# Ledger of designs, part 88: peptides against a protein of PDB entry 7Q4I

Target 1, 281 residues: chain A of PDB entry 7Q4I
Amino acid sequence: HENSTIAERLYSEVRVLCWIMTNPSNHQKKARHVKRTWGKRCNKLIFMSSAKDDELDAVALPVGEGRNNLWGKTKEAYKYIYEHHINDADWFLKADDDTYTIVENMRYMLYPYSPETPVYFGCKFKPYVKQGYMSGGAGYVLSREAVRRFVVEALPNPKLCKSDNSGAEDVEIGKCLQNVNVLAGDSRDSNGRGRFFPFVPEHHLIPSHTDKKFWYWQYIFYKTDEGLDCCSDNAISFHYVSPNQMYVLDYLIYHLRPYGIINTPDALPNKLAVGELMPEI

## One batch from the design tools (peptide; made by RFdiffusion4, then SolubleMPNN)

Design b2_p16_4_s1 (from b2_p16_4, 11 letters changed)
Fold by OpenDDE base, seed 3:
Structure b2_p16_4_s1 (fold): chain B 281 residues (1-281), chain A 16 residues (1-16)
Amino acid sequence: as target 1 above (281 residues)
Amino acid sequence: DESFEDRLKFLEEVLS
């Protein structure tokens, strides 16, 4: 038996729509495993594809397949969300079909923020975009106001948002969001530890003799340490998680417990005013 | 807090 009273409260007060980037070849191989694991903890779960799948609840977007169409798929996904689902949630998460997300930890991070604040969160990278942009693989979450500004103000204007479907998906949405004054938030915890991760837990937790020339260290917006101090106790996401690893993570996080250790959650922070952000560390 | 770290270490061992 467990006490989930606070988690149930946050499920109601911090509503999250999760949309999963996928394709028809991955419906059975990857996407269905998201649906069977962490995706069931979203308030609403939608798979964005090029083909409809009623078993998966996949939407056929009017886009082609391939890496060069990911930006096009992201634009059409958010257009679809705005048209059909903008009032179904307060926050809108993009994740890949190999991203694992602890949705309760995301709700905890988002709790103080108004969904009417133009803000988005994720693993912030520093190149190409002045305020930074969020890594596509780690997943990123937009407020309802951020979605509105993206779809209504940015997408229709070629000067604000790239009209073609080419380019790095995460960089292009980052440029568009900056151009409509959507703020790139700080997702770090009070100790300065990251919550969104563009790799599997193993790659972040093990101090590998990663060459200091590894691109990740040049891209990360905030300085992070390797090892156990790399990751928040309330981490939100990991990328490159295989279908089998999703079930392992689901078991470890939600089922496996050390006998006699009881977690007592911290008190919820005060809510912020519309437009207000938490101070950066 | 310690429980999360222990679970991640377990995952590392399983995936190794």
Scores: peptide ipSAE 0.020, ipTM 0.530, DockQ to the pose 0.029
Fold by OpenDDE base, seed 5:
Structure b2_p16_4_s1 (fold): chain B 281 residues (1-281), chain A 16 residues (1-16)
Amino acid sequence: as target 1 above (281 residues)
Amino acid sequence: DESFEDRLKFLEEVLS
């Protein structure tokens, strides 16, 4: 009794490869639960690890494990994608093994954009990078052109991209992308509400009366509110989602329905030209 | 994002 015609159209027209940052110790504990929930809705799903796992579809990247190697793993992940999968999708999402993503909402956001536009989206932070950078935990999505520029133009040049594997991976990729003129897009909806979130829904939806000096408010690129106005009705991602919570979210979002309420989706926007962005809100 | 964990701990302290 479900009409998914528009979602099916977007699945075909807005192809997404999702790569999941994981490690061998998390293959069974976390990563497999991504594969069994929201990861099924990606056009292609790959787990980037230091060990191969054929059951999970995990790739062994030539990197060590630990926080000091996350940047190295990100570089090798995108090199692997460019070499093997650059034509398998239009958009390339990085997520953690504890990130939950509503892929249909991401396709809706991405629909007007050309994958040949050098752009990427996520939860934009303002420090360290002039145009901003996307929070690693919330997940971030690169256009095909952005991946090409990152791998072909940025990575081989130590002046454009850090050669060492140390550093905050989200900041470092943000610097590299800026240096090759990949634009940090605005992922907010038409009401100015965010779509990518670095925390669980509860932390965003419930007013915390946090001090204005709280780091998050200093880091967020765009002004945001607490409560129901914090988050788009078409929110894309949340971070620090436990394996059990992934199944709960899958049930709530895709199965549980209030009887007698029918949601009619908004019309799709017009497609943008190559290099064009949506007007700022 | 393991680099974000330190920031999360701070958030948990503020939200608690």
Scores: peptide ipSAE 0.024, ipTM 0.670, DockQ to the pose 0.221
Fold by OpenDDE base, seed 4:
Structure b2_p16_4_s1 (fold): chain B 281 residues (1-281), chain A 16 residues (1-16)
Amino acid sequence: as target 1 above (281 residues)
Amino acid sequence: DESFEDRLKFLEEVLS
């Protein structure tokens, strides 16, 4: 009985392929819960693993397992996407098997951008990469052009992109993307509030969980705070979300409603030209 | 906004 007309429009106009970083040991423990919750709202959902699972739609990439192979898995995942799925979507989201994503809010953020603009979005961190890079855990989304540049221009060139599979996955892709002039976008809303979050909602929304010495405050690219002003009303992602918490979030966001309160969506912004970004705040 | 604070407290209890 809800009105989803705008969400349905964006589903068709802002097509998102979601690929989930996982491994065989997490297919049943974590990945299947992504598929049963927020992953069903992607236009296409693929689980990138080292073993095939037809029930899950998991792909066996030619990579080893372990934290030191995450960069290798990311490279192979985007190669696979480019070869088989580059025209199946306009935007390509990387998420972990413990990331929760509100895909409708991501489509809203992406709506004004051309998928032919070389840009990617996420929780921007400032170290290591001049323009910044997107936190791996919060998830990050590449335009179709960004994927093309990454796979075709960056990956084949060891001077532009690290050939070794070691290193921090999110930092390494950030370096590669910068080297092929893919822009690190600003995912904040018009009030300057973040949309992609590398922790659970509790850690961002409730003050006093961390002190000023916590590494996150030194890494975040844009100034942010804890509490009510931390997060956009149109937040996109949270990390370290347990399987049970995914179902809770799904219920709270998509089913539970306060009776008598009607939310009117903001008007869609004007579409940008190819290569144009929204003004930074 | 007290309503938002109430929702936040509920979220904390559910997600903790």
Scores: peptide ipSAE 0.015, ipTM 0.543, DockQ to the pose 0.027
Fold by OpenDDE base, seed 1:
Structure b2_p16_4_s1 (fold): chain B 281 residues (1-281), chain A 16 residues (1-16)
Amino acid sequence: as target 1 above (281 residues)
Amino acid sequence: DESFEDRLKFLEEVLS
């Protein structure tokens, strides 16, 4: 008895390719659970690894494993996407194998934007990059034009994009994207609430969970508070979600319903012109 | 958004 007409429309009109950062040791432990939960709601789902796995749909990128290779893997992942999949979607999400994403909420956020607008979204951090950069763990989504600029314009130029594979992956892509005029968008909802979260829901929802000296409060680009106004009703992602919690979240979000409560979705906003952004709050 | 606040309070109680 579920009415998913709007969600189905957005599935068709806001096509999302999700690529998952993983490694061979996590194919069964983590990545498989992404595939069995939120990843199935992507238009295209690819696992970026160092080893091929046909059951998982994992791609073997020409990179080594380890934390110092994450930037290298990101570069190769987007190169692979550009070469093989640039027309398979309008938007290209990077997520970790412990990121949970509500893809419908992401489509809702992205709906007004043109894929030809050079923009990307995520949990915006303010250090290191003037316009900000998107937290790697929360996941970030590039427009098709952003991917094109990244791969074609930024990556080949060592002055625009770091050639070495070391460094903070999210910072480095943020620098590269800024250097090719890809805009760091505002992913907050109309009430100014965040949608991409670099931690589990518990850490954002519970007031005073962290000390105000916690680095996160210095890193967030937009001032946000814990508790009542932390999170959008249309939140998109959470990080550090265990495989078991992915199934719990999947059940709670998509299956569990309070009987007699009908959610009426807000009207879709007007589509923006190419290059136009929603006004920042 | 009173509805959001109510839901958050509920979640806080469940998560505590």
Scores: peptide ipSAE 0.016, ipTM 0.560, DockQ to the pose 0.026

Design b2_p16_4_s2 (from b2_p16_4, 8 letters changed)
Fold by OpenDDE base, seed 4:
Structure b2_p16_4_s2 (fold): chain B 281 residues (1-281), chain A 16 residues (1-16)
Amino acid sequence: as target 1 above (281 residues)
Amino acid sequence: DESEKDELEILKEIFS
């Protein structure tokens, strides 16, 4: 018997719509495995594609396929969400079809924040955008107000948001959000450990896995280390997770238990006022 | 020869 009372409470109080960036060639190869694993724990799950798939719950956005259209797909995805689903959730997660997300840990991070606060969270990178931007691969989550500002205020204005579909989607949305005063939040835990990760767990947990000259160390907004200190005990996401690894992670996180070890959850923090952020660490 | 640390050595370094 597992006590899920707090998780159930957060499921109702911190509603998350997850949209998955995918394409028709990945519906069966990747996206269906998201739907069969961590995507089940979202309050709503939508796959954003160029072709409709009723079995997957995929939406055909009016965009072309290919890496050069990711920004176009992101814009159309949030337009679709705003038009059809803005009241179905409080928070709106973008993830890739090879991102794994522990949704309960995301709800815990988001709990103190008002969805009316113009904020978004993810793995914060420092280049190109003054306040930083969130890595596309790690996934990023917008408040309802952030989605509103993005779609209503930023997208219609070419001075605030890039009209063409070219460019790095994560950088471009980061620029647009900054231009409408959506804050790039700090997703680190109380110990200063990251929660959103742009790589698989092995790449973050294993010391010296990457060269110190690796671009990632120049891009991270907050200083982080490798090893166990890299990652929060309440980590939220990992990227480049294969379909098989999704099932392994699902088993390890939700089924496998060390007998006789009981983790008591930390107390929930106080709720913040609209526009208030957690203190910087 | 970058001796590929065996999985056990890697785990020991992570959980040390």
Scores: peptide ipSAE 0.009, ipTM 0.456, DockQ to the pose 0.028
Fold by OpenDDE base, seed 5:
Structure b2_p16_4_s2 (fold): chain B 281 residues (1-281), chain A 16 residues (1-16)
Amino acid sequence: as target 1 above (281 residues)
Amino acid sequence: DESEKDELEILKEIFS
């Protein structure tokens, strides 16, 4: 018997809408496997595409396909969410159709924050945006207020937000969010370990997998270590996860148990006031 | 001002 009482409480108190970036060619190949694994643990799950798929719950956004249109798709996705779903959740996660997310760990991180605080979280990168921006591949989560500011204040103003659909979507949304005073939060745990990862666990856990000259070490906003100290015990996301690996991760995280080991969860932190952030670590 | 690396260059660096 599992005691899920705290997880059930957080499911109710920290409501998450997950939107998945996909395309028609990936509905069956990738997106379906998100729906069958970690996506079922979101309070609401929507697939953002260029074609409707009723079996998947995919939305046809008025955008073209291709990498050059990812920013356009992100803008239209958040417009759609704001129009139809802004009250269905407290937090709004963007993920790719090859991102794996432990939604319970994300709820734990988000629990102290007000959804009326203009904040967003993810794997923070330091280039291009003064406060940093969140890596697109690792997934990033906006508060309800952050979505409101993005759609209502940033998107309609070409001086605040890029009007064309070109550019790196994660950098462009990062610029827009900064321009409307949405804060780039710190997603690290109390030990300073990351929670959102732009690669598979193997690339972060195993030292020497990346050269010290690898761009990631220049882009990462916070100092990070290699090995087991790379990653929080409450890690939230990994990227470049194949469909088969999603089922493996689901098994390892939610089913496989070492007999006789019982983990007691840490106490929940105190809730923060609107506009308040956790102290820097 | 570090010029925005194109998405393709970033992807090549990720998979190199």
Scores: peptide ipSAE 0.016, ipTM 0.521, DockQ to the pose 0.525
Fold by OpenDDE base, seed 3:
Structure b2_p16_4_s2 (fold): chain B 281 residues (1-281), chain A 16 residues (1-16)
Amino acid sequence: as target 1 above (281 residues)
Amino acid sequence: DESEKDELEILKEIFS
């Protein structure tokens, strides 16, 4: 029998609404598999689309389809969340329909923070935004206060937030959030290892002979090493995860156990005051 | 302009 007492406590104390960016062509191909795997561990799960799907629980946002509309979809998704769901959770995760998330590890990272702190977390990138921005593919999580500032203060002001629906979704939300003093948090663990990953585990764990000129090494905000030291034991997300790989990851993380090895969780950290961040490593 | 690297181009760079 597995002891889930701490995970159950965090499920109650660190409430997460997950919204999944998808489109009608991916409802059956991708989004359904999110719902059947890691999405079931969110306190609330919503699929944001251009068409309604009652089986998926998809919302039809007033946006067009296509890659040039991803920023528009993100704006409308957070407007919808603010209007209908702002009190249903403390934290609000954006993920793609090919992102895999270990929600328990995200709750552990978020536990010390107040949802009234204007902060968001993810895989921090360096370019375009002074404080950095969070990679769209790795998924990013906003506090309740960050969502409020984004929707109420940033979106209505064209000087603070781009009114056009074009541009890189993750860069544009990063600019908007910076302009309303939402802090780009540090999601690294106590050893300085990353938790949000813009690629599959294989690409992070295996030192690829990838050219040191690979754009990722110029984009990462924090220096990271390749190999096992790249990734936290409490990693939160991976991107470009196929539907089949989602089921494999679910099996490996939640079902497969090495006999005779018992993992004892670390003690929960002290809670921070409103506006306080964990010290930089 | 580098922000316009299509998800497909990113995938091509990763899997190339």
Scores: peptide ipSAE 0.017, ipTM 0.567, DockQ to the pose 0.539; fails the geometry check
Fold by OpenDDE base, seed 1:
Structure b2_p16_4_s2 (fold): chain B 281 residues (1-281), chain A 16 residues (1-16)
Amino acid sequence: as target 1 above (281 residues)
Amino acid sequence: DESEKDELEILKEIFS
């Protein structure tokens, strides 16, 4: 018998709304597979698109399609969330339709933080934004207060947030959030291992898979090792996960068990005060 | 009736 008591507690206490960046051409090809796998473990799951799809629970945002509209779609997605769903969750995850997320591990990371703390988490990159920004592909999660500040304080002010829809969406939201004093949190575990990953597990786990000249090593905010030490035992996300790989990951993570091995979860940390962050490791 | 294919049915389809 599986004991999910702690996971059930965290499901109730750390409410996560997941919004998925998608488009009409990917509703059936990609987004549906998110809904059938890891997306079902969100407290609320919304697909942000340019067309409505009642089967998928997709929202038609007032944006055009194309690579140059991702920032526009992100702005409209958070506006929609703020208007309709700001009280439906405590935390608001952006993911792509090829991002896989272990939501329980995200809840564990978020548990000590107040949703009223202006903070967001993800795979932190160092360029362009002084405090860093979170990689779009790895997914990033905003506190309720971060969403409020983004939508109410940043978006209406062209000096704080880019008004046009061009640019890298992850960089642009990172700039906006910094300008309203939303903190770029540290998502690493207590051992300093990353939790949000902008690539598939294979690219992180296999040593020397990437050249040391690969841009990623220049972009990563925190130094990370290759191999098994690359990744937290409580890793949260991976990117470029194919639809088939989502089901494989669901099987491996939630169904496949080595007989006779019982994992005892670590004790939950103490809750932090509003505005307090975990110490950087 | 979109029978929510359970994860097991989906896995069977992928690995068949």
Scores: peptide ipSAE 0.018, ipTM 0.521, DockQ to the pose 0.021; fails the geometry check

Design b2_p16_4_s3 (from b2_p16_4, 8 letters changed)
Fold by OpenDDE base, seed 3:
Structure b2_p16_4_s3 (fold): chain B 281 residues (1-281), chain A 16 residues (1-16)
Amino acid sequence: as target 1 above (281 residues)
Amino acid sequence: DEAEKDYLEFLKEALS
């Protein structure tokens, strides 16, 4: 008994390829639950691993396992996407196998932007990279042009992009993208509330007075507060979401309804020209 | 709490 006309339109006009960072030990434990929940709402869903899995649709990348290989896996994942799937979508989302994403809200955020604009979005952190970088755990989304610049211009040049497979994955891609003039976009809504989150909803919504020196407050690029004003009504992602929590979130977001309350979506904004960004708040 | 500490440790190890 739902009207999904606008969501269906955006599904067609804002095509998203989602690639999931995983490993063979997590295919059954975590990755399959992404596939059974939010991943089914992507236009294309690919699991990037070190071993092939036909049931999961996992790709075996030529990389080792472990945290020291995450950067190597990210580089190979985007090389694979560029070679095989660059025309299958307009936007390319990286997420972990414990990231939950509301894909419809991401399409809404991306709608005004051209895929030919060199831009990427996520939860922006301020250290290490001048323009900032996007948190790996919250997930980040590259435009088609951003993927092209990353793979074709940045990766082949050791001066622009780290050749070693070691390093902080999200920091390293942030450095590479900055070096090829891919812009770190502002993913906040019109009220200045964030959309990509590096923790579970509970940790963002519930104020914690126990640790005012928590690193997150020093890392976040845009000033934010805890509580109800922390998060957009159109939030996109959360991290450290267990497999069971993914099913709970799916139920709460897409099935559970308060009887008698009808949500009316805002009008779509005007589309931007190539290279144009939304004004900063 | 443990999950939140994991990212900082990851960064420290990767950037060392």
Scores: peptide ipSAE 0.461, ipTM 0.902, DockQ to the pose 0.096
Fold by OpenDDE base, seed 4:
Structure b2_p16_4_s3 (fold): chain B 281 residues (1-281), chain A 16 residues (1-16)
Amino acid sequence: as target 1 above (281 residues)
Amino acid sequence: DEAEKDYLEFLKEALS
């Protein structure tokens, strides 16, 4: 028997709406596997597509398909969320249909923050945006206030937010959010280890003799190392996770247990005031 | 992101 009392508490107190970026060709290939694994742990799960799928709970957004329309899809997705679901959750996660998320760990990270604080979290990159922006692939989570500011204040103003649907989706939302004073939060744990990852666990955990000139090391906002020190014990997301690997991760994280080892959860931190962030590490 | 794809290809090559 598993004691999930704290997880159940956080499920109620830190409500997360997860929206999944997908397309009609991936509904069966990828998106349904998100729904059958980690997506079931969201308070609400919506698939944002160009075609409706009632079995998947996919929404047909008024956007075209293709890589050049990802920014357009993101704008329409958050407009849809604001119009229909802004009160259904406290936090709003964007993920891809090949992103795996440990939602309980995300709730733990978000617990001290007010959803009325204009903040968002993810894997922070440093280029293009002064405060940084969150990698699209790792997934990023907006507070309710951040969504409000994005949709109500940023999107209607071409000076604050790009009206064209072209461009890198994660960079463009990062620019828009900065322009309405939504803060790019620090998602690292108390040891300074990352929680949102733009690649599969293997790529972060296994030190590769990757050339230090690799773009990723120039893009990361916070200095990170490879190996076991790369990743929080409370990691939240990984990207480029195949459908089969989603089930493997689900088994490893939620079912497989080392007999006789009990992990006692850390105490919850104190809640922050509206507008307050955790101290930077 | 094209940058992320380049990384995956790089890692795939580095790990093979």
Scores: peptide ipSAE 0.024, ipTM 0.648, DockQ to the pose 0.162; fails the geometry check
Fold by OpenDDE base, seed 1:
Structure b2_p16_4_s3 (fold): chain B 281 residues (1-281), chain A 16 residues (1-16)
Amino acid sequence: as target 1 above (281 residues)
Amino acid sequence: DEAEKDYLEFLKEALS
């Protein structure tokens, strides 16, 4: 006897287009499993590739393959979205084909924000970009206005956005977005816990999994804890999730229930005006 | 893990 009334409301009011970074060799190996798990909870799901796949709903972007083309693929993906899908959603999520996302939790985070606010969210890193940038692997979500500014204002200007297709994808988009005054939002919950994660749950949940010299601790924009306090109860994403782990997570999150425990959701916050952000914690 | 190290290598290569 599940009650999904609030989730259904958010599905209609906080529309999310998810685009998945993939390649032809991963269509069957990885991307298909995204489609069969968390991707089905997006309002729109598109796989951005170099080859078309009608079964997967993959788009062939005019880019080469390989890690040196990820920035080029990101630019072309958002150009494609702006041209064909800018009105199909309010928010536009980039994820990898090994990223797992709890879309309902993302809608909850995004609910108070106007899609006309130039903002994007993800796991914020502090190097290279003054306001920070969002980790590519954890996935990041742009407002409709952020996409517009990125495609229309940033991309055409080499002074604002790198024209070459090479570069660190997440850093480069972070630079571009900053240059057009798209704000790097705070995705933490009201308790200051993170929601977007660049590793698997195990690596965040297990205390002392990495030493303090590990680069991640120098890159995170906000202070974070390890262990059970590492992650929001409403966490949004994890990275390096294998295809098999996606099905496990889907089962654990959406099917497995401890009998007799009923979670009452918190009340929705008030909606913010255009340009307004939630106070930082 | 190697996967976690891969990001730094990616950054170093991309920013070089």
Scores: peptide ipSAE 0.477, ipTM 0.905, DockQ to the pose 0.097
Fold by OpenDDE base, seed 2:
Structure b2_p16_4_s3 (fold): chain B 281 residues (1-281), chain A 16 residues (1-16)
Amino acid sequence: as target 1 above (281 residues)
Amino acid sequence: DEAEKDYLEFLKEALS
């Protein structure tokens, strides 16, 4: 028996549409496993592809495939969302087909924020964009207002948003969002630990897994620690998660329990006014 | 890890 009352409340109050970046070759190999694991905990789950797949619920966007089309696919995905689904959710998550997301933890992070606040969250990187941008692989979540601004204000203006479909997807959306005053939020917990991660848990949890010269340490916007303190107890996402690892994570997070340990959730914070952010830690 | 290096390569290609 499990008490999920708060999670159920947040499921209703913090509605999340998850769109998954995928391609036809990955529908069965990767995307299907997202649908069978963490994706089922989204309020709405859509797979954005270049080919329709009714079994997967994949949408065929008018874009080509390949890394050079990821930016184009992102633009079309959010256009599609804005046209068809803008009122179906409060928050709109982009994730890859090898990203694993603990949606409940994301709802917890998002709870105090108004969907009408122009803000987005993820693993913030500092290069290329003054306020930072969110790592594409770790996944990033836009408020409804952020989506509106992106689609209505940024995309139609070549001065604000790159018109070509080429480019680094996460950097380009970061530039566009900055140009329409969508704030790059701080996704860290109250202890300053990150929640969105661009690698698998092992790579973040194990100290000295990477060299000190590893690019990540220079790219991360906020100072971060290694080891067990690397990651929030309420971590949201990890990247490069294989299909098999998704099932393992699902088991570990949602099924496996140490007997006799009861986790009492912290009280929900007060809701913020429109435009207000949580204080920096 | 090769996968971790892939992002930088992606960025370099995209920004070139």
Scores: peptide ipSAE 0.471, ipTM 0.906, DockQ to the pose 0.096

